# Peptides against a protein of PDB entry 6IDX, part 86

Target 1, 380 residues: chain A of PDB entry 6IDX
Amino acid sequence: KELAKLSADVTFATEFINMDGIIVLTRLVESGTKLLSHYSEMLAFTLTAFLELMDHGIVSWDMVSITFIKQIAGYVSQPMVDVSILQRSLAILESMVLNSQSLYQKIAEEITVGQLISHLQVSNQEIQTYAIALINALFLKAPEDKRQDMANAFAQKHLRSIILNHVIRGNRPIKTEMAHQLYVLQVLTFNLLEERMMTKMDPNDQAQRDIIFELRRIAFDAESDPSNAPGSGTEKRKAMYTKDYKMLGFTNHINPAMDFTQTPPGMLALDNMLYLAKVHQDTYIRIVLENSSREDKHECPFGRSAIELTKMLCEILQVGELPNEGRNDYHPMFFTHDRAFEELFGICIQLLNKTWKEMRATAEDFNKVMQVVREQITRA

## One batch from the design tools (peptide; made by RFdiffusion4, then SolubleMPNN)

Design b2_p13_8_s2 (from b2_p13_8, 9 letters changed)
Fold by OpenDDE base, seed 3:
Structure b2_p13_8_s2 (fold): chain B 380 residues (1-380), chain A 13 residues (1-13)
Amino acid sequence: as target 1 above (380 residues)
Amino acid sequence: PTYKYKYRFSKAL
């Protein structure tokens, strides 16, 4: 107990480490010997002292044995472990994952996200916080291939549901530490959008062009009798598409693919448009047709607006940036849906379209509308 | 001693 208290002091820690004191603590954990009276209390203080000593950064985390890792992982994966031991074990694993890629690999073999989710289904907020912190550490240190798998996994859907029901909608105040871990999880989830945000459209890629054509089809051909498919020559068809792309509000009416060559938001804007068109088809068609029927120069250009809104949302959410230590602002809505970014886009594009109408905006007012919409989104 | 939660940002990130 006294050692655990003194281990927070850097002077004491330096002297104790120089005496190989940390090696003695690791061996106590490795032994697993439950033969001592007050074993659980002694172990809890041992783990506290170990962690406070390691926090000074004097000793590399790579000094720990595989036996030590297995013992700590065992305290997290085994049922009926003392809460004080569980809490410290989660914090040690978090620190191991954050400080060493070699330890990350070993820990990722010993524990599953499913086991960590079980620690969210408790009334103890400290246990929940450390469980999310370890999940965040594993997510942050995962290879890119494994990050996408973690995001797509049923475990991630289940994780969001458990966080929503047992943490966010819990009958207790959310502490600053938990709010920070929820913020970190949100940032790490949205950073998966960075690749698409930085992907330029290839104007010569037919598959990408077919997505733009599908946006046109959904907007203009969904209500048209299939009998009016203009069977007339290739030139009339090209001229018709140019008109349709103008009505869709693309900046480049001749080749809308050129609007998606700007990064950010690149292909992510097209993904958002396609999601809106497929999942919220009635909303999409309404927005497009309301603006396409206007002859008063007060039409809201959907294509341009969707691109600039996607860029704005990426800026607001800081997509591609690492989590900031001082931030604790998380959005509960991002835990309610699997496609939370695309749903946010769908809400914000309706807000933009409404704000455009209310302001009686023209194309010259575009930046003014975007500024007002930014203020509305950031205050909500 | 209450274990003080410290979010440990690795300086190696």
Scores: peptide ipSAE 0.041, ipTM 0.662, DockQ to the pose 0.617
Fold by OpenDDE base, seed 5:
Structure b2_p13_8_s2 (fold): chain B 380 residues (1-380), chain A 13 residues (1-13)
Amino acid sequence: as target 1 above (380 residues)
Amino acid sequence: PTYKYKYRFSKAL
C-alpha cells in the first residue's frame, strides 16, 4: 500500500527502478502464488505500484515477460476475479497495447473483445471505463484488415446495446474518463469512413454510374417498373437525363460522376445519397421534387449540398484524425444506430434544405447556408 | 503522435 502511493512520486520511482524494484513486482505477479494471506489486496497494490512506476516512462513496456502478460490477461478472462485486480489488469493491458506493438500482438492473442464486453455489463463504472479503454487500444493498434473486423464486432448490435443500456443510460452520471473513452470509440469507428472519403469515383466505372442512375430513377421514375433497363438512350433520353441531373442539383449535370472525383468526400457522399434514397425514400423524393418543381432561383441543389454536407460532417467528426486526449464529447446517436453516419447525414440534409428555404437562399448564398448549417450541427 | 491515455490510481486510493 505504501509502495503503491510512493510509486506515484517520480523521485521514488527512479530510485526504486534503479534498485531493480520493478523486477521484483513483475516476479510477484508471474509467480501467481495464491497461498499468501491477503493475496488479493497485496496483488492489487502490486499492480498499482507496477502501473504507477511504468507511467513515469523510465522503463520500456517491452521489458515484461510473456508469463506476466498471461497472468494479467488471466485476471481479465477469469470470472469472479477481485474487482480491484480486474480494474488494474485492464489498465495495465491498455497501457501495454498503447505503448508497444509487440505487446499488442501478444495481448490480441490472449484476449477477445467478447471477454471485454462482459466487463461492460457491471455496475462498476471504473471497470466499464477500462474495458472500453482496452477495446479502444486494441482497435487503435489493430492492423487495417483487423480494424474492420473489430468494427463489425462493434457494429454488432450487442456491444452498442450494452454500452447504451449499461453505460450511457445508466442511473449514474458519466465521469469524464468514461466520456473520453466513448469519444475515442466514436472517433475510431468514424475513421473507418476514411477509405471511402478518400476514394475518387471513376467516371468510367459502370457500376458507380449505375448508382447515380439509380438516384435519378428513385427520384423521377419511382412508379416505373425497374424492367425499363437503361437502354441506349436516344438523344432525347440523354437530354432528359441531363435535365434530371440538373434537377438533382449536380454541379456537372452532363456527367455527375465528375462531382465525386474530389476527395474528400469522394465516394462517401454517393454512399450517403444512396442510403438516403433507399432507406429514407420518401424523404429523398420530397427533397428532390420540392427543389425540382421550382422555376425560381431558390432551388436547393441536392447533389452539391449532399457532397458539401458529407465533407462538412467528416470535418466536424474529424474523420481520419487520431483521438484527442483532452476531448470527451460523444454523440449518443452513434450508439443507437447501425448506420449512424448515414442517419446523421439524413438529418443534416433535411436541416440544410429547411435552412435554405428559411434563408430564401440562391446558389450564390450556398456557402452562407453551409456556414449556418455548420453552426446548427455543432450546437446540437 | 501516438494517442496515450494515462491512468492515475493514486487518486483512487
Scores: peptide ipSAE 0.057, ipTM 0.760, DockQ to the pose 0.061; fails the geometry check
Fold by OpenDDE base, seed 1:
Structure b2_p13_8_s2 (fold): chain B 380 residues (1-380), chain A 13 residues (1-13)
Amino acid sequence: as target 1 above (380 residues)
Amino acid sequence: PTYKYKYRFSKAL
C-alpha cells in the first residue's frame, strides 16, 4: 500500500527501480500464487505500484515477460475477478499496447474485443472507461490490414450497440474520461474512411462512371431500366447527359468523374452521394429536382455541394488525424447507425440546401454558404 | 506524435 503511494514520486521510483524493485513486482504477478490471505488486496497494490513505476518512463515496457502479459490478460478475460484487479489490469494492458508495438502483438493474441465488450455491460463507469480505452489502444496500434478487419467485424456493430445502450443511454452522466474515450473511438472509427477519402476517381474506370450514371438515372429516370449502358447513346443522348450532369450540379458537366479526382474527399464523396440516392431516394430526388427546375441563378449545385460538404465533414471529424488528448467531444449519433457518416452527410446536405435557399445564394456565394453551414454543423 | 493519453483512477484501496 505504501509502495503504491510512493511509486508516484519520481525520486522514489528511480531508487526503487535501481534496486531491481520492479522485477520483484513482476515476479509476484508471474507466480500467480493465490494461497495468501488478502491476495486480492496485495495484488491490487502490486499492480498499482507497477503501473505508477512504469509511468515514469525509466524502464521500457518491453522488459515484461510473456508470463506477466498472460497473467494480466487472465485477470481481464476471467469472469470472476475482483473489480480493483480488473481495473488495474485494463490500465496496464492499455499502457502496454500504447507504449510497445511488440506488446501490442502479444496482447492482441491473448485478448479479444468480445472479452472487453463484456466489461462494458457493467454499471461501473470506470471499468467501462478502461475497457473502451484498451479497445481504443488496440485499434490505434493495429496494423492497417487488421484495422479494417476490426471495423468489419460483427464485434464493431455489437460494440457500438453496447456502448449506446450501456454507456451513452445509461442512467449516469458521462464523465470527462469516458467522453474522451468515446471521442477517441469516434476518431478511430472515422479514420477507416481515410482510404476512400484519399482514393482518386479514375475517369477511365467504367465501373466508377456507372455509379455517376446511376446517380443521374435515380434523379431523372427513376422508372427506367438500368440496362441502358451509358456508352451506347447517340450524340443527342450524350448531350442529354451533359444537361443532366449540369442539373445535378457537377462542375464538369461533360465528365463529372473529373470532380472526384481531387483528394480529399475523392471517392468518399461519391459513396455518400450513392448512399443518399439509394437509401434516401425521395430526399435525393427532391433536392436534385428542386434545383434542376430553377430557371434563376439561385440553383444549389448538388454535385459540387456534396463534394465540398464531404470534405468539410472530413475536416470537422478530423478524418486521418490522430485523436487529441485534450478533446472529449463525441457525437452520440455515430453510435446509433452502421453508416453514421453517410447518414450525417444526408442530414448536412439537406441543411446546406436549406441554407442556400434562405440566403438566396448564387454560385458566387458558394464559399459563404459553406462557411455558414460549417458554423451550423459545429454548433449542433 | 504518438497518442499517449494517461488517465489513472485514484481510487484509494
Scores: peptide ipSAE 0.054, ipTM 0.762, DockQ to the pose 0.056
Fold by OpenDDE base, seed 4:
Structure b2_p13_8_s2 (fold): chain B 380 residues (1-380), chain A 13 residues (1-13)
Amino acid sequence: as target 1 above (380 residues)
Amino acid sequence: PTYKYKYRFSKAL
């Protein structure tokens, strides 16, 4: 207990480390000797002292033995461990994962996300916080293949559901530390969009072009009286599609695929547009037709707006950036829906269309509208 | 910059 308090002092830590004190603490954990009176209390203080000593950064985390790692992982994976030991073991594993890629590899073999999810189903918010922190650390340090496995739709749905039900909708106020871990998880979740955000459309890929054609079909053919079958001529058909793509508000109305070659937002903008068109079809059709029927130069270019809004949302959400240690702002909505980014896009595109009308904007006002919309989104 | 969140054990030792 006294050692754990003194270990927070850098001068004491330096002297204690020079006396091989950390090695003694690690050996106490490695021995696993449950025969000591007050073993759980002694172990909890030993783990506290160990973590406080290591937090000075004087000793490399790579000094720890595989036996030590297995003991700490054992305290997290075993069903009946003292709450005080569990909490400190989660914190030590988090620190190990964050500070050493070699320790990450060893820990990822000894523990599963499923075991960590079980520690979220408790009333203790500190255990919940450290469990999310360790999940976040594992997610951050995972190679791309393992991040995809952690990102499996079922594991993510289960994790999100448990966080929503046991943390966010819990009968307790969210502490700053938990809010930070929820923010980190949100950032790491949005970073899964980075690949699509940086994927350029191939203008020669027919499957991708068929998606753009599907956007046109949903907007114009779903309500079109079958009597206006466009005349069979290839040139007349091409001229018709050029008109339709102009009404959809693409910058390149001859070849809309070219608008998705810009990265960011690349294919992510097309994903958002397709999601809106399929999931919120009435909203999509309303936005497109309201602007396509205008002859007053106050038409909102949907295609251009959707692309620039997707880019703006990626910038606001800091997609591809590492989480900031000083932030604790999380959005509960991102834990309520599997396609929360696309739902946010669907809300924001309606806000953009409303703001465009309220400003009586023209194509020349586009950047001003986007600035106002950015301010509205960042203040919400 | 490497993410280095330092959890502070609450002062209730």
Scores: peptide ipSAE 0.057, ipTM 0.753, DockQ to the pose 0.059

Design b2_p13_8_s3 (from b2_p13_8, 7 letters changed)
Fold by OpenDDE base, seed 2:
Structure b2_p13_8_s3 (fold): chain B 380 residues (1-380), chain A 13 residues (1-13)
Amino acid sequence: as target 1 above (380 residues)
Amino acid sequence: PTYSFKYRFSKAL
């Protein structure tokens, strides 16, 4: 107990480390000797002293043995561990993951996100915070392939549900530390959109062109009986599609694929449009047809608007940026839906279309409308 | 700066 208090002092820590004191603490954990009276209390203070000593940055985290890691991971994986030991064990694992890629690899073999989710189902918010912090550390330090797997896993859907039900909708106010970890998890989740945001459309890729054609089909052919296919003249067909792409509000209505060559938002804008068209078909058709039937220069260009809105949402959500230590702003909505970004896009594109009408905007007002919409989204 | 959630256990003792 006294050692744990003194270990917070840098002068004491330096002298204690010079005496190999930290090695003695690691060996006490490694030994696992439950034979001592008050073992749990002694272990909790040992882990506290270890953390406080390591927080000075005098000793590398790489000094720890695999036996030490396995003992700490064991305290996280066992169902009947003292809360004080569990808290410190989660904090040690988090610090190990954050400070060493070698330790990350070893820890990722010993623990699963599923085991950490069990620590979210408790009433102790400090345990919940450290469990999310360790999940965030694992997510941050994971290779790109492993991050995508973590996001696509059933664990992520379950994680969102558990966070929503046991943390966000819990009977306790969210503390600053928990709010920060929820923010971090949100940022790390949206950073998975970076690949699609930075993917340029290939105008020569037929599969990507077929998605744009599907947007046209959903907007204009959904009510057309297949019997009125106008005669097979290839030239008349190309001219019709150019008109349809103009009505869809693409900037390049001759070759809409060119609108998706700009990164950001690249292919992510096309993904959002296709999601809207398939999942919210009535909303999509309404937005497109309301603007395609206008000849008064007050048409809201859906294609251009969807691209610039996707880019704006990426900027607001800081897609591709690392989490900021000073931020605690998380949005509960992102824990309520599996496709929260695409749903946010669907809400915001309706807001944009409404704002465009209210402003009586023309194509010259486009940037002003986008600025007003940005202010509306950031205040909501 | 290494992103570190510094929870100080020494303040709770």
Scores: peptide ipSAE 0.018, ipTM 0.595, DockQ to the pose 0.076
Fold by OpenDDE base, seed 4:
Structure b2_p13_8_s3 (fold): chain B 380 residues (1-380), chain A 13 residues (1-13)
Amino acid sequence: as target 1 above (380 residues)
Amino acid sequence: PTYSFKYRFSKAL
């Protein structure tokens, strides 16, 4: 207990570390000897002293043994552990993950996100915070393939549901630390969009062009069976498609694929359009047809608007940026749906279409409409 | 790039 207090002092920590004191603490954890009177209390103070000593940054986290990691991971994975030990164990694992890629690999083998989700279902907000913090650390330090897998996993759906129901909609105010961890999780989740945001469309890729054609089909040929392969359209059919792409509000009516060659938002804009067209088909068709039937120059160009809106949303959400330690602003909406970004796009494109009509905008007003929409989104 | 997030745990100890 006294050691844990003294370990907060850098002078004491330096001397204690120079005496190999930290190695003694690690060995106490490694021994796992539950036979000592007051073992749980002693262990809690040992872990406290260890954390405080390591926080000085004098010793590398890589000094810890695999046995130590397994013991700490064991305290997190076991259902009946003292809350004080659990808290410190979560904090130790987070620090290990954040400070060492080698330790991340070892910890990722010993602990699952599913085990950490169990610690979100408790009444202790500190335990919940440390559990999310460790999830965030694991997510941040995961290689890109594993991050995407973590995001797509059933565990993330369950995580979002548990966070929504037990943290966000909990009967207690969210503390700043928890709000920060929710913000971090949100940022890390949106950073998975960066790849698609930076992916250029290949105008020669037939599969990508077929998506644009599918957008046209859904808007104008809603009753036509998808079995009509885009056969080599006669010049009349090409002229028809050029008209349809104009009505869809693409900038390049001849080759709409060119509108997706600029990054950001690249293919992410096309993903959003396709999601809207498939999941919210009535909304999509309504927006397109409302504007395609206008001859008054007040048509809202859907394609251009969707691209610029996707870019704007990426800018607002800071896609590709690291979490900031000073930020604690999270949006509960992003925990309500698996495709929260695409759902946000679907809301915002309707807002844009509404704002365009209210402003009686023309194509010349486009940037002004986008600025108004940005202000509306950032204030919501 | 090794993003060393130096997450300073707020000492809620």
Scores: peptide ipSAE 0.017, ipTM 0.585, DockQ to the pose 0.086
Fold by OpenDDE base, seed 5:
Formats: C-alpha cells, structure tokens, sequence
Structure b2_p13_8_s3 (fold): chain B 380 residues (1-380), chain A 13 residues (1-13)
C-alpha cells in the first residue's frame, strides 16, 4: 500500500526502478502464488505500484514477459476476479497496447472483444471505463485489415447495444473519463470511413456508373421494372439522361462520375446517396422530385448538396483524425444504429433541403445555405 | 502522437 502511494512520486519511482524494484513487482505477478494472506489486496497494490511506476515513462513497456501478459490477461478473462484486480489489469493491458505494437500482438492473441464486453455489463463505471479504454486501444492499434473486421463483426453491434443499454442509458451520470472513452470509440469508428472518403470514383468503372444510373432509376423510373437494362442509348436517350442528371442536381450533367473524383468526400458521398435512395426511398424521391419539378431558379441541387454535405459531416466528425485527449463529446445516436453516419446524412440532407426552401435559395446562395446547415448540425 | 489514456490510481487510493 505504501509502495503504491510512493510509486506516484517520480523521485521515489526513479530510485525504486534503479534498484530493480519493478522487476520484483513483475515477478510477484508472474508467480501467481495465491498462498499469501490477503493475496488479492497485495496483488491490487502490486498492480497499482506497477502502473504508477510505468506511468513515469522511465521503463519501456517492452520489458514485460509473456508470462506477465498471460497473468494480467487471465485476470481479465476470468469470470470471478476481485474488482480491484480487474480494474488494474484492464488499465495495464490498455497501457501495454497503447505503448507497444509487440505487446498489442501478444495481447490480441490472449483476449477477445467478447470477453471485454462482459465487463461492460456491470454497475461499476470504473470497470466499464477501463474495458472500453482497452477496446479502444485494441481498435486503435489493430492493423487496417483487422480494424475493419472488428467494426463489421457481430461483436461491434453487440458492443454498441451493451454500451447503449448499460452505460449511456444507465441510471448513473456519465463521468468525464467514460465520456472520453465513448468519444474515442466514436472517432475510431468514423475513421473507418476515411478509406471511402479518400477513394476517387473511376469514371471508367462500369459498376460505379451503374450506381449513378440506379440513383436516376429510383428517382424517375421507380415504377419501371429493373429488367429494362440501359440498352444502347440512342442520342435521344443520352440527352434524356443528361436532363435527369441535371434534375438530380449533379454539377456535371454529362458525366456525373466526375463529381465524385474530388476527395474528400469521394465515393463516401455516393455511398450515402445510394443508402438514402435504397433505405429511405420515399425521402429520396421526395427531395429529388420537389426540386426537379421546379422551373424556377430555387431548385436545390441534390447531387451537389449531398457531396458537400458528406464532406461537411466528415469535417464535423473529424474523420481521419486521431482522438484528442481533451475531448469528451460523444453522440448517443451513433450507438443506436449500425449505419449511423448514413442515417445522420439522411437527417442532414432533409435539413439542408428544408433550409434551402426557407431561405428561398438559388445556386448562388449554395455556400450560405451550407454555412447555415453547418451551424444547425453543430448545435443539435 | 500516440493517444494515451493515463489513469492515476494514487488518486483513487
């Protein structure tokens, strides 16, 4: 207990480390010897002292043995461990993952996100915080291939549900530390959009062009059987499509694919449009037809608006940025839906269309509308 | 910069 307190002092820590004191603490954990009176209390203080000593940054985290990692991971994976040991073990694993890619690899072999989810189903917010912190650390340090798999996994849907029900909708106020970890999880989740945000459309890719054609079909031909393959369009059909792409509000009416060559938001804007058109078809058709039926200069260009809105949402959500240690602003909405970004886009595009109408905007007012919409989104 | 969450157990003791 005294060692754990003194280990917070940098002068004591330096001297204790110089005496190989940290090696003694690691060996106590590695031994796993339950034979001591008050073993749990002693172990909790040992782990506290170890964390406080390591927090000074005097010793590399790479000094820890595989046996130490296995013991700490064992305390996290066992169903009945003392709360004080569990909390410290989660914090140690988090610190290991954050400070060493080599330790990340070893820890990722010993623990699963599923095991960590069990520590969210408790009333102790401190345990919940460290469990999310460790999940966040694992997610942050995961290779790109594994990071996408972690996000798409059933575990992630379950994780969101558990966080929503046991943390966010809990009867306890969310502490700053928990709010920070929820913020971090959201940032890391949105960073998965970065690839699509930075992917340029290939105007020569037929599959990507077929998506743009599908947007046209859903808007204007919704009652027509999809079996009418876009046959070799006569010049009259090409002229028809150019008109349709103008009514959709693309900037390039001849080749709408060119509107998606700008990164950001690249293909992510097309993904959002397609999601809106398929999942919220009535909303999509309404927005398009309300503007396509106007023979005035007050039509809202859906295509252009959707692209610039997607870019704006990426900027607001800081897509591609690392979590900031000073922030704790999380959005509960992102725990309610699997496709929360696309749902947010669907809400915001309706807000944009409404704001455009209320302002009686023209194409010249586009940037003013976007500024008003940005302010509305950031205040919501 | 590597994100780090620092918890001080000395404040909880």
Amino acid sequence: as target 1 above (380 residues)
Amino acid sequence: PTYSFKYRFSKAL
Scores: peptide ipSAE 0.018, ipTM 0.603, DockQ to the pose 0.062
Fold by OpenDDE base, seed 3:
Structure b2_p13_8_s3 (fold): chain B 380 residues (1-380), chain A 13 residues (1-13)
Amino acid sequence: as target 1 above (380 residues)
Amino acid sequence: PTYSFKYRFSKAL
């Protein structure tokens, strides 16, 4: 107990480390010998002293043995462990994952996110916080292939559901530390959009062009009797499509693919448009047709607006940025839906369309509308 | 900058 308290002092820590004190503490954990009276209390203080000593950054985390890692992982994966040992074990594993890629690999073999989810189903918010912190560390340090696997719809849906029901909708106020870990999880999950945000559309890729054509089809052909097969003339079809792409509010009416060559938001804007068109089809059709039927210069250009809104949302959500240690602002909506970014886009595009109408905006007012919408989103 | 979370158990004991 006294050692654990003194280990927070850098002078004491330096002297104790020089006496091989950390090696003695690691061997106590590695031995696993439950034969001592008060073993659980002694172990909790041992793990505290170890954490406080390692937190000075004097000793590399790579000094720990595989036996030590297995013991600590065992305290997290076993259902019947003392709460004080569990807290410290979660914190040790987090620190190991954050400070060493070699330790991350070993830990990722010994524990699963599914085992960590069980620690979210408890009433202790400190345990919940450390469990999310370790999930966040594993997510941050995972290679791209494993990050996508962690992002798999079932695991993420289950994790979000458990966080929503046991943390956010819990009978206790969210502490600053928990709010920070929820923010970190949000940032790390939105960073999976970075690839699509930085992917340029290839204007020569027919499969990508077919997505834009599908947006046109959903907007204009959903009510058209298949009997109005547009006449066989390739030129009449091109002229018709140019008109349709103008009505969709693309900047380049001849080749809308050119509007998606700017990164950010690249292909992510097209993904959002397609999601809106397929999942919220009535909302999509309404927005497009309300603006396509206007003979006044007050049409809201859907295509341009959707691209610039996607970019704005990426900027607001800091997509591609690392989580900031000073932030604790998270969006509860992120935990309510599996496609939360696309749903946020669907809400914000309706807000944009409304704001455009209320302002009686023209194409010259576009940047002013976007600024008003930004202020509305950031204050909500 | 590596994101680091610092735990302080010595204040709670």
Scores: peptide ipSAE 0.017, ipTM 0.599, DockQ to the pose 0.061

